# Peptides against a protein of PDB entry 3VA4, part 28

Target 1, 107 residues: chain A of PDB entry 3VA4
Amino acid sequence: EPIGQLRLFSGTHGPERDFPLYLGKNVVGRSPDCSVALPFPSISKQHAVIEISAWNKAPILQDCGSLNGTQIVKPPRVLPPGVSHRLRDQELILFADFPCQYHRLDV

## One batch from the design tools (peptide)

Design b1_p25_1 (made by RFdiffusion4)
Fold by OpenDDE base, seed 1:
Formats: structure tokens, sequence, C-alpha cells
Structure b1_p25_1 (fold): chain B 107 residues (1-107), chain A 25 residues (1-25)
């Protein structure tokens, strides 16, 4: 069962898309086999990862050394590769310039 | 307990952010 959700907001790329997030590693990237597949040129094949622990369900975001980066919106900062960031419910994230929002699901 | 863990992690991230900003000044 999904522990969280990553929402890709609507834009020039198309409509809003929701991706379920599960325990373990949820890879964000351009590759179609990614848990969060963002098939856009500015997204790296393996752009970032959201890892959710089984014991605390905490989603940890890390950039995987992407070309165009991963940013936290509030407070705004670029997430250096490999640096862990604890995603908060309703938190806004930029993968390259694609705005997304994390949502914690009640499980 | 889960809420407390989340709050702790949020505070740790906030602290890390401000520490980084201070280093940049």
Amino acid sequence: as target 1 above (107 residues)
Amino acid sequence: LEELEERLEELEESLAYYETRLEEL
C-alpha cells in the first residue's frame, strides 16, 4: 500500500499526475522504470530518490547528482547531491523546474 | 510519537538550512 503521494502539478507538459510512494526507494527520473517517471528532457534518468523507512514512514529525499538539480521551495534551497531532506506533508519540491508536492497518506 | 518524530526532523532540517545560510554570509 502507498505511504505517500507525489503530485506533479499541471503545466505545459500536460495535466496533473499523482504518483504513489511506497516503502523503500522511490526513484524519481526520466527513465520509464522509475517509481516516479517524469519523461522530460530536463529530468535526469535517475534524478532523485525518495526513501521511506518502514519503522517511521519518514520520506527522505535525495538528489542523485542530477543535471538540473532538486530544490526545496520553502525555505528555498538547492539540495546538494546525496544530502538527505525529510519531506514534510504538503511540501513543494522542484525537480529541475517541475513543481511537485508531497502528500502523506493516512495508512 | 509519529508526530513528534516528524516535528524533530522538521526542526533538524530548518537548523541545517540556517547553518548553511550563515556559512554563506
Scores: peptide ipSAE 0.039, ipTM 0.574, DockQ to the pose 0.022
Fold by OpenDDE base, seed 2:
Structure b1_p25_1 (fold): chain B 107 residues (1-107), chain A 25 residues (1-25)
Amino acid sequence: as target 1 above (107 residues)
Amino acid sequence: LEELEERLEELEESLAYYETRLEEL
């Protein structure tokens, strides 16, 4: 069962979408086989990864050296490639120019 | 166990990084 969720907010690209997050590696990218598939040209095929080690631990977000970057919104921070960022519940993330929000699910 | 999980996480992140870089080249 999913233990987290990544919400892609609605925008010019289309409607809001929710992606389940599971234990292990959740790849964010343009490739359709990614756990979080963002089919937009500004997203790298494999853009970032959200790694979840346990249901009771915060996920780790890491940019994979994407073309257009990964940012934390509040407070604003550009994530250098390979730098681990511990996600907080309700944290807002930009993958390239696409705003998303991480949500911890009740398990 | 926690140490192993942490190391596994690190390796998975590293793997994802390298896979991405190879794919982008």
Scores: peptide ipSAE 0.066, ipTM 0.603, DockQ to the pose 0.034
Fold by OpenDDE base, seed 4:
Structure b1_p25_1 (fold): chain B 107 residues (1-107), chain A 25 residues (1-25)
Amino acid sequence: as target 1 above (107 residues)
Amino acid sequence: LEELEERLEELEESLAYYETRLEEL
């Protein structure tokens, strides 16, 4: 069962979408093979990764060297490629210019 | 453990911030 959820907010691209997050690596990218598939031109084929371990279930976000970057919203900052960021519940992230929100599921 | 995880997060955020700033110089 999913450990978390990544919500893509509604926008010019279309309606809101929710993606389940599981233990292990959840790849965010334009490729349809990604766990979180964001089929938009500004998203890299493999844009970022959200890794969740069974030990603490706190996701770690890393940018994979994407073209248009990954940003933490609060406090605002660019996440350099390969730098780990521990996701907090309800945290807001930008993949390129697409706003998303992480939600920790109670499991 | 929870407190240590929070502290780790704070340090990672700090690191990311400074690495970003270094790239801007």
Scores: peptide ipSAE 0.066, ipTM 0.594, DockQ to the pose 0.026
Fold by OpenDDE base, seed 5:
Structure b1_p25_1 (fold): chain B 107 residues (1-107), chain A 25 residues (1-25)
Amino acid sequence: as target 1 above (107 residues)
Amino acid sequence: LEELEERLEELEESLAYYETRLEEL
């Protein structure tokens, strides 16, 4: 059962898409094997990871040394590779130039 | 208390980022 959701907003790439997030590591990347597969050239094969340790704990976001970076929107912040960031519900994230939003699901 | 701790951590992370960024300029 999914514990969270990552929403990719609509854009030039196409319509809005929702990705379920589960316990453990949810890899964000261009590779089709990623939990959150973003098949776009500006996304690294393994771009970032969202790790969820428990349903009642905030997920941890880390950039994996991506080429085009991972950014938090509010407040504006570029995540250094490997630095842990606790995700807040409804938090807005940029993977490269793709805007996404994390949403905690009611479990 | 947990909510306050979370907010404090968020602010500390943000502060650390901006301090580092300022040093690099």
Scores: peptide ipSAE 0.041, ipTM 0.527, DockQ to the pose 0.024

Design b1_p25_1_s1 (made by RFdiffusion4, then SolubleMPNN; from b1_p25_1, 19 letters changed)
Fold by OpenDDE base, seed 2:
Structure b1_p25_1_s1 (fold): chain B 107 residues (1-107), chain A 25 residues (1-25)
Amino acid sequence: as target 1 above (107 residues)
Amino acid sequence: SAAEKEREEERRAAAEYYAALAAAR
């Protein structure tokens, strides 16, 4: 069962979408094979990864060398490729220019 | 609803951040 969620806010692309996150690696990318499939041209095929090692641990977000980057909103930070960022609950993330939010699910 | 307003505010904040980032480039 999912232990986290990545919310893609509504925008020109369409309505809000919620993606379940599971233990292990949750790949964010344009490829339909990604756990979090964002089928938009500005998103890299494999854009980033959210790795969850345990339900009681904060996920780790890494940019995978994406073209248009992965950014944390508060405080503003562009994530260097491959650098681990510990996600806080309700953290706001930009994948390219797509605003998203991570939050934990009650499990 | 309050939850919807919160989400919209968060989205707006993210958008503003992106705009600022773009302007800085």
Scores: peptide ipSAE 0.045, ipTM 0.573, DockQ to the pose 0.033
Fold by OpenDDE base, seed 5:
Structure b1_p25_1_s1 (fold): chain B 107 residues (1-107), chain A 25 residues (1-25)
Amino acid sequence: as target 1 above (107 residues)
Amino acid sequence: SAAEKEREEERRAAAEYYAALAAAR
């Protein structure tokens, strides 16, 4: 049962895609074995990680030293590698140039 | 739908932010 969702907005790459997020570490990256597999050249093989410790706690987002970075949109912030960011519900995130949105699922 | 419109507005905001970043970098 997923605890959250990461939505990849539609774009030149194709239609909107929804990725379920589970308890533990959800790796975002270009590698096909990532929990959130974004098979795009500008995404690092292991780009970032979203760690969910509990359904009632804010997930932690960390950039993994990606080439093209991870940014929060509002308020705007480039995430330094390895620095923890608590995700708010409906948080807008850029992985490289790919706009995404996190939202918590009711469980 | 209203939900689709909201998502598009959010996507656009994110894209505009990235465009600004790309122009500055």
Scores: peptide ipSAE 0.047, ipTM 0.580, DockQ to the pose 0.034
Fold by OpenDDE base, seed 1:
Structure b1_p25_1_s1 (fold): chain B 107 residues (1-107), chain A 25 residues (1-25)
Amino acid sequence: as target 1 above (107 residues)
Amino acid sequence: SAAEKEREEERRAAAEYYAALAAAR
């Protein structure tokens, strides 16, 4: 059962999409085998990773050296590659220019 | 709905932030 969710907001690319997040590494990227597959040219094949170690701990987001970067929106922060960022519930994330939101599920 | 409006506002804020970043580059 998923313990988190990554929401891709609607936009010119299409409608809103929700991706379940599980324990372990959830890879975000253009590659179709990614847990969060974002099939867009500006997304790197393996763009970032959301690692969840436990249901009661904040996930860790890391950029994987993506071309167009990973940013936290509020407060604004560009994530250097490989640097761990603890995700807060409802946190807004930019993968390249795609706005997303992390949501912790009540499990 | 209120929830939909909130999501749209958040999306817009994110888009505006990205636009600002792009302009600064």
Scores: peptide ipSAE 0.051, ipTM 0.572, DockQ to the pose 0.034
Fold by OpenDDE base, seed 3:
Structure b1_p25_1_s1 (fold): chain B 107 residues (1-107), chain A 25 residues (1-25)
Amino acid sequence: as target 1 above (107 residues)
Amino acid sequence: SAAEKEREEERRAAAEYYAALAAAR
């Protein structure tokens, strides 16, 4: 069962979408084989990764050297490639210009 | 619903941040 969820907010691209997150590496990217597949031109094929090592530990977000970047909204921060960021529940993330939200699931 | 409104407010906040970021570039 999923340990977390990444929500892509609705926008000009289309409706809201929810992606389940599992133990291990959850790749965010334009490639259709990504765990979180965002089929948009501004998203890199492998844009970022959300790694969950255990159900009781905060996930780690890393940008994978994306073209248009990964940003935390509150507080505002651009993530340098490969630098680990510990995700907080309900945290807002921008992958390029796409607003998303991480949510921890209580399964 | 209240939950839907909350999500919309959060989306708007993120969009506003993006707009500010874009304007700063």
Scores: peptide ipSAE 0.040, ipTM 0.573, DockQ to the pose 0.033

Design b1_p25_1_s2 (made by RFdiffusion4, then SolubleMPNN; from b1_p25_1, 16 letters changed)
Fold by OpenDDE base, seed 3:
Structure b1_p25_1_s2 (fold): chain B 107 residues (1-107), chain A 25 residues (1-25)
Amino acid sequence: as target 1 above (107 residues)
Amino acid sequence: SAAEEARQEELEAAAAYYAALAAAR
């Protein structure tokens, strides 16, 4: 069962999509092999990774050296490649210009 | 609904942040 969820908000690209997040590495990227597949040109094939080590630990978000970057909306922060960011519940994330939200699920 | 309004507010905040980043680059 999923431990978390990443919501891609609706936009010009189409409707909202929810992606389940599991223990381990959840890769965010344009590649269809990614756990969170965002098939958009501005998204890198392997853009970022959300690693969940345990249900009771905050996930770690890392940018994977993406072309158009990964940012936290509030407080504003551009994530340097490979630098760990501990995700808070309900945190808003920009992958390139695509707004997403992390949500911790009950397990 | 209140939930929809809250979501829209979050989206607007995200868009504003992106715009600010773009302007700074």
Scores: peptide ipSAE 0.073, ipTM 0.612, DockQ to the pose 0.032
Fold by OpenDDE base, seed 5:
Structure b1_p25_1_s2 (fold): chain B 107 residues (1-107), chain A 25 residues (1-25)
Amino acid sequence: as target 1 above (107 residues)
Amino acid sequence: SAAEEARQEELEAAAAYYAALAAAR
């Protein structure tokens, strides 16, 4: 059962896509075996990780030393590699230049 | 109302999305 969702907004790359997030580590990256697979050249093979430790706790986002970075949109913040960021519901994230949004699921 | 709050949130998200696109380029 998914605990959350990561939405990739539509853009020049194509239409909007939704990725389910589960308990444990959800890897964001260009590699096809990632939980959140973003098959774009500017995304690192293993770009970032969203870790969900429990259904009633906020997920933790960490950049994995990506080439083009991970950023929070509001307030603007570049995430240093390996530094934990607690995600808020509806939080907007940039993986490289790709805007995404985290959403907590009620089910 | 909940509906109004949701709509405002959507608009803010959209604005942030476009701002992010501009900043990322």
Scores: peptide ipSAE 0.050, ipTM 0.591, DockQ to the pose 0.025
Fold by OpenDDE base, seed 4:
Structure b1_p25_1_s2 (fold): chain B 107 residues (1-107), chain A 25 residues (1-25)
Amino acid sequence: as target 1 above (107 residues)
Amino acid sequence: SAAEEARQEELEAAAAYYAALAAAR
């Protein structure tokens, strides 16, 4: 069962999409085999990773050296590649210029 | 609804942040 959800807000790219997040590494990227597949040219093939562990169910977000970056919106922070950021529930994330929101699910 | 309003507020915040980043680059 999913532990969390990443919501891609609607925009010029199309409607809102919800991606389930599971235990382990959830790769965010343009590649279709990514757990969170964002098939947009400004997204790197392996853009970022959201890792959820059993002992700490708060996801850890890391940028994977993406071309167009990963940013937290509030408070604003550009994530250096490979640096861990613990996601808070309802946190807003920009993958390149795509606004997303993390939601913790009750399981 | 309150949920829709909250979503819109968050979207606007994200957009504003992106705009600020773009302007700073």
Scores: peptide ipSAE 0.073, ipTM 0.617, DockQ to the pose 0.032
Fold by OpenDDE base, seed 1:
Structure b1_p25_1_s2 (fold): chain B 107 residues (1-107), chain A 25 residues (1-25)
Amino acid sequence: as target 1 above (107 residues)
Amino acid sequence: SAAEEARQEELEAAAAYYAALAAAR
């Protein structure tokens, strides 16, 4: 069962979508076989990865050298490729210009 | 609601931040 969630907020692209996150590597990207498939031109095929090592540990977010970047909203920060960022519950993330939110599930 | 307003403010801040980044790149 999923232990986390990545929410893509509603926008010009369409309604809100929730993506389940599991133990291990959850790839975010435009490619349809990604765990978090964001089928938008500004998203890289392999854009970023959210790695969850345990249910009681904060996930690690890394940009995979994406074209349009991965950013944390508060406080504002551009993630350099391959640099680990520990996600906080309810953290807001920009993949390119798409606002998302990480949510830890209580299971 | 207050919660919805807070979320909207966060989204607006995100959009503004992205716009600034885009202008700088």
Scores: peptide ipSAE 0.064, ipTM 0.595, DockQ to the pose 0.033

Design b1_p25_1_s4 (made by RFdiffusion4, then SolubleMPNN; from b1_p25_1, 15 letters changed)
Fold by OpenDDE base, seed 2:
Structure b1_p25_1_s4 (fold): chain B 107 residues (1-107), chain A 25 residues (1-25)
Amino acid sequence: as target 1 above (107 residues)
Amino acid sequence: MAAEEERRREEEEARRYYEERRRRE
């Protein structure tokens, strides 16, 4: 069962998509084998990682040294590579120029 | 409808943030 979800908002790339997040490392990237596969040129092959250590703990987001960066929207912050950021429920994230939102699932 | 409107607002906020950054570059 997924513990969380990452929503990719709709845009020029297409409709909204929801990606399940599981315990462990959920890699966000352009590579098709990523847990959150974003097949867009501006996304790095391995762009970021969302690690969920337990169902009752906030996930940790890290940028993996992506070309176009990972940003938190509120408060505005560019994540330095490898720096841990604990995701809040309903957190708004930019992977490159793609707006996303994390939320916990009720399981 | 309320949930959809909220999602739209959140998307707009995220997009606006990106656009503001792009203008400064």
Scores: peptide ipSAE 0.075, ipTM 0.650, DockQ to the pose 0.033
Fold by OpenDDE base, seed 3:
Structure b1_p25_1_s4 (fold): chain B 107 residues (1-107), chain A 25 residues (1-25)
Amino acid sequence: as target 1 above (107 residues)
Amino acid sequence: MAAEEERRREEEEARRYYEERRRRE
């Protein structure tokens, strides 16, 4: 069962999409094999990773050296490659120019 | 409803942030 969810907001790319997040590494990227597959040219093949070590621990987000970056919206912060960022519930994230939101699921 | 309005506000905030950064480049 999923422990979290990443929501991709609607936009010029199409409607809103929700991606389930599980224990372990959830790769965000353009490659179709990614757990969170974002098939857009501005997204790197392996753009970022959301790692969930346990259901009762905050996930860790890391940029994988993406071309167009990973950013936290509030407060504003560009994530340097490989630096761990602990995700808060309802946190807003930009993968390149795509606005997303993480939220924890009740399990 | 309230949940949909909040979601729209969050989306607008994220978009506005991106547009502001793009303008500075």
Scores: peptide ipSAE 0.064, ipTM 0.632, DockQ to the pose 0.033
Fold by OpenDDE base, seed 1:
Structure b1_p25_1_s4 (fold): chain B 107 residues (1-107), chain A 25 residues (1-25)
Amino acid sequence: as target 1 above (107 residues)
Amino acid sequence: MAAEEERRREEEEARRYYEERRRRE
């Protein structure tokens, strides 16, 4: 079962979408093979990764050297490529210009 | 209703942040 959820908010691209997050690496990217597939031109094929371990269920977000970057909304921060960011519940994330929110599931 | 409104506010906040940064760059 999913440990977390990544919500893509609605926008010009379409309606809101929820992506389940599981143990291991959840790749965020334009590639349809990504766990979190964001099929938009501004998203890199492999844009970022959300890694969840059994030891620490708080996800670690890393930008994978994306073209248009990964940003945390509050506090405002652009994530340098490869730098680990521990996601907090309900944290707001920008993948390029796409607003998303992480939600921890209580399982 | 409250949860939906909260989600909307959060979305708007994220959008505003991006727009503000884009204007500064």
Scores: peptide ipSAE 0.090, ipTM 0.660, DockQ to the pose 0.033
Fold by OpenDDE base, seed 5:
Structure b1_p25_1_s4 (fold): chain B 107 residues (1-107), chain A 25 residues (1-25)
Amino acid sequence: as target 1 above (107 residues)
Amino acid sequence: MAAEEERRREEEEARRYYEERRRRE
């Protein structure tokens, strides 16, 4: 069962897409085998990772040394590569220039 | 309707942030 969700907002790339997040590592990247596959040139093959250790713990987001970066919108922060960031429910994230939102699922 | 409007506002906030940063770089 999914523990969380990452929403990719609509844009020039197409409509909104929702990606389920599971226990363990959820890789965000351009590679098609990523848990969150974002097939866009500005996204690195392995861009970032969202790690969920338990259903009752905040997920950890890390940038994987991406070319175009990972940023938190509110409050604004560029994530240094490999530095852990605890995700809050409803948190807004930029992977390169793609706006996303993390949601905790009620399970 | 309310949930959709909220999502739209959040999307606009995220895009605005990116555009503002891009202009400063």
Scores: peptide ipSAE 0.092, ipTM 0.667, DockQ to the pose 0.033

Design b1_p25_2 (made by RFdiffusion4)
Fold by OpenDDE base, seed 3:
Structure b1_p25_2 (fold): chain B 107 residues (1-107), chain A 25 residues (1-25)
Amino acid sequence: as target 1 above (107 residues)
Amino acid sequence: SAAEQETWIAEALARMPPVEDVPDD
């Protein structure tokens, strides 16, 4: 069962999308085989990864050396490649120019 | 709210340099 969810907010690309997040590594990227597939040209094939080690632990977000970067919105922070960021519930994230939100699911 | 959401998104995007299409990344 999913442990968390990543919401892609609606925009010029289309409506809101929700992606389930599971234990382990959830790859965010343009490649269709990514756990969080964002099929947009500004998204790297393997853009970032959200790793969830346990249901009761905060996920870890890492940029994978993406071209257009990964950013935390509040406070504003560009994530250096490979540097771990512990996601807070309701964390607002930009993958390139695509705004998203992580939230923990009740399990 | 929807208005607040639109605002933070716009502000966040405005802080970014222009994005580029990813060819083979």
Scores: peptide ipSAE 0.630, ipTM 0.923, DockQ to the pose 0.746
Fold by OpenDDE base, seed 1:
Structure b1_p25_2 (fold): chain B 107 residues (1-107), chain A 25 residues (1-25)
Amino acid sequence: as target 1 above (107 residues)
Amino acid sequence: SAAEQETWIAEALARMPPVEDVPDD
């Protein structure tokens, strides 16, 4: 069962979409085999990864050297490639120009 | 609220340089 969820907010691309996150590595990217598949031209094929090691631990977000970057919104921060960022519940994230939000699920 | 959501998104996007389309290999 999913441990968390990544929400892609609605926009010019279309309606809101929710992606389940599981234990292990959840790859965010344009490639269709990504756990969080974002089929948009500004998204790198393998853009970032959200790794969840346990249900009771905060996930780790890492940018994978994406072209257009991964950013935390509050406070504003561009994530250097490969550097671990511990996600807070309700964290607001930009993958390139796509705003998203992580939240943990009650499991 | 919807208005608040619209605001933070707009502000966040405004801070970014223009994005580029990612080429396929």
Scores: peptide ipSAE 0.634, ipTM 0.924, DockQ to the pose 0.796
Fold by OpenDDE base, seed 4:
Structure b1_p25_2 (fold): chain B 107 residues (1-107), chain A 25 residues (1-25)
Amino acid sequence: as target 1 above (107 residues)
Amino acid sequence: SAAEQETWIAEALARMPPVEDVPDD
């Protein structure tokens, strides 16, 4: 069962979409094989990873050296590649120019 | 609200340089 959710807000690309997040590595990227597949030109094939462990349900977000970057919105911060960021519930994230929000599920 | 949502999104995007299309293999 999913441990978290990543919401992609609606925009010019289309309607809002929700992606389930599971234990382990949830890859965010343009490649269709990604757990969080964002099939948009500005998204790198493997853009970022959200890792959730059994012993620590707070996800770790890492940019994977994406071209257009990964940012935390509040407070604003560009994530250097490979640097771990612990996601807070309801955290707002930009993958390139795509705004998203992490939500912790009650499971 | 939707209005508030659009506001923070616009502000966040405005802080970014223009994005580039990522090349395909």
Scores: peptide ipSAE 0.632, ipTM 0.924, DockQ to the pose 0.793
Fold by OpenDDE base, seed 2:
Structure b1_p25_2 (fold): chain B 107 residues (1-107), chain A 25 residues (1-25)
Amino acid sequence: as target 1 above (107 residues)
Amino acid sequence: SAAEQETWIAEALARMPPVEDVPDD
């Protein structure tokens, strides 16, 4: 059962996509076997990880040394590779040039 | 709102350097 959701906003790439997030590591990347598969050239094969350790704890986002980076939008900052960032509900994120939003699911 | 959404996206993307295609290998 998903604990959270990552929304990829619509754009030139296509319509909005919603990805379920589960307990454990949810890999964001271009590889098709990623939990959050973003099949776009600017996305690294393993771009970032969203780790959820418990249903009642904020997920941890880490960039995996991606080429084009992972950014938090507000306040704007590029995440250093491997550094943990605690996601807030409704957090706005850029994976490379792809805008996304994390939100907690009511479970 | 949709307008607000377009605004933050545009502003966020504008802060970025140009992205590069990631090589397959």
Scores: peptide ipSAE 0.635, ipTM 0.924, DockQ to the pose 0.809

Design b1_p25_2_s1 (made by RFdiffusion4, then SolubleMPNN; from b1_p25_2, 8 letters changed)
Fold by OpenDDE base, seed 1:
Structure b1_p25_2_s1 (fold): chain B 107 residues (1-107), chain A 25 residues (1-25)
Amino acid sequence: as target 1 above (107 residues)
Amino acid sequence: SAAEQQAAIAAALASLPPVRDVPDE
């Protein structure tokens, strides 16, 4: 059962898409085997990871040393590689130039 | 609001350094 959701907003790339997030590591990247597969040239194969613990359902976001980076939208901040960022519900994230939104599911 | 959200996204995108294609490795 998914604990959260990552929404990729619609854009020139295509329509909006929702990705389920589960306990453990949810890898964001261009590689098709990623939990959150973003098949776009600006996305690294292993771009970032969203880890959700059983003890704390608030996800931890880490950039994995991506080429084009991972950023929080508000307040604007580039995430240094490997540095943990605790995601808030409805938080807006940029993976490279792709805006996304995290949503906590009530389960 | 949705408008404020879109504005924040737009501002963040505008502040990005140039985006590069990631080579297939």
Scores: peptide ipSAE 0.734, ipTM 0.951, DockQ to the pose 0.954; fails the geometry check
Fold by OpenDDE base, seed 4:
Structure b1_p25_2_s1 (fold): chain B 107 residues (1-107), chain A 25 residues (1-25)
Amino acid sequence: as target 1 above (107 residues)
Amino acid sequence: SAAEQQAAIAAALASLPPVRDVPDE
């Protein structure tokens, strides 16, 4: 069962979408093979990864060397490729120009 | 609040460098 959720906010691309996050690696990218598939031209095929450990179920976000980057909204921060960022519940993230929000599920 | 979140998102988006379509990699 999903341990977390990534919400893609509505925008010019279309309506809001929710993606389940599981233990292990959840790849964010344009490739249809990604757990979080964002089929938009500004998103890299493998853009970022959200890894959730069984230890505490706190996700680690890493940019995978994407072209347009991954950023934390508050406080504003560009994530260097491969550098781990521990996600907080309700954290707001930009994958390229697409705002998302992480939500920890009560499971 | 939702309004505060939207404001933060808007500010972050406004601060982005130009976003480009990703070519085949």
Scores: peptide ipSAE 0.737, ipTM 0.951, DockQ to the pose 0.886
Fold by OpenDDE base, seed 5:
Structure b1_p25_2_s1 (fold): chain B 107 residues (1-107), chain A 25 residues (1-25)
Amino acid sequence: as target 1 above (107 residues)
Amino acid sequence: SAAEQQAAIAAALASLPPVRDVPDE
């Protein structure tokens, strides 16, 4: 059962999408086998990873050396590749030019 | 609020470097 959620906001690409997040590594990328598959040209095949080590711990976001980068919206910050960022509930994230939001689920 | 979130997202998008298509292998 999912313990988190990543929401892709609606935009020129289409409607809003919600992706479940599970214990372990949740890969964000353009490759179809990614758990969070974003099939857009500006997204790297293996763009980033959200790792959840336990249900009661904050997830860790890490850019995987993507071409167009991963950024936190508030406060604005570009994430260096391989550097761990602890996600806050309701965190706003840019994968390339696609805005998303992390939400912790109550399970 | 939703309005504040939208404003923050818009500001972040406006500050992005040019975005490029990622080549396939």
Scores: peptide ipSAE 0.741, ipTM 0.952, DockQ to the pose 0.976
Fold by OpenDDE base, seed 3:
Structure b1_p25_2_s1 (fold): chain B 107 residues (1-107), chain A 25 residues (1-25)
Amino acid sequence: as target 1 above (107 residues)
Amino acid sequence: SAAEQQAAIAAALASLPPVRDVPDE
C-alpha cells in the first residue's frame, strides 16, 4: 500500500498527476521505469530519490546529482547532491522546473 | 493557502538558474 503521494502540479506539460510512494526507494526521474516518472527533458534519468523507511517516519529526499537540481520551495533551498532532506507533509518541491508536492497518506 | 503556495512556487521558479535539457546517455 502507498505510504505517501507525490503530486505533480498541472502546467504547460499537462494536467496534474499523482504518484504513489511506497516503502523503500522511490526514484524520481525521466526514465520510464522510475517510480515517479517525469518524462521531461529537464529531468535527469535518475533525478532524485524519495526514501521511505517506515510508515511513521518522514520520507528522505535526496538529489541524485541531477543536472537541473532539486529545490525545496519554502523556504527556498537547493539540495546538494546526496544530502538528505526530511520531507514535511505538504512539502513543495521543485525537480528542475517542475513543482511538486509531497503528501503523507493517512489511512 | 493555495494562493500562498502558488506565490512561493512562482518565487522559487523565478530564482532558478537557467534550466537546460538533460542529454541522453
Scores: peptide ipSAE 0.743, ipTM 0.953, DockQ to the pose 0.957

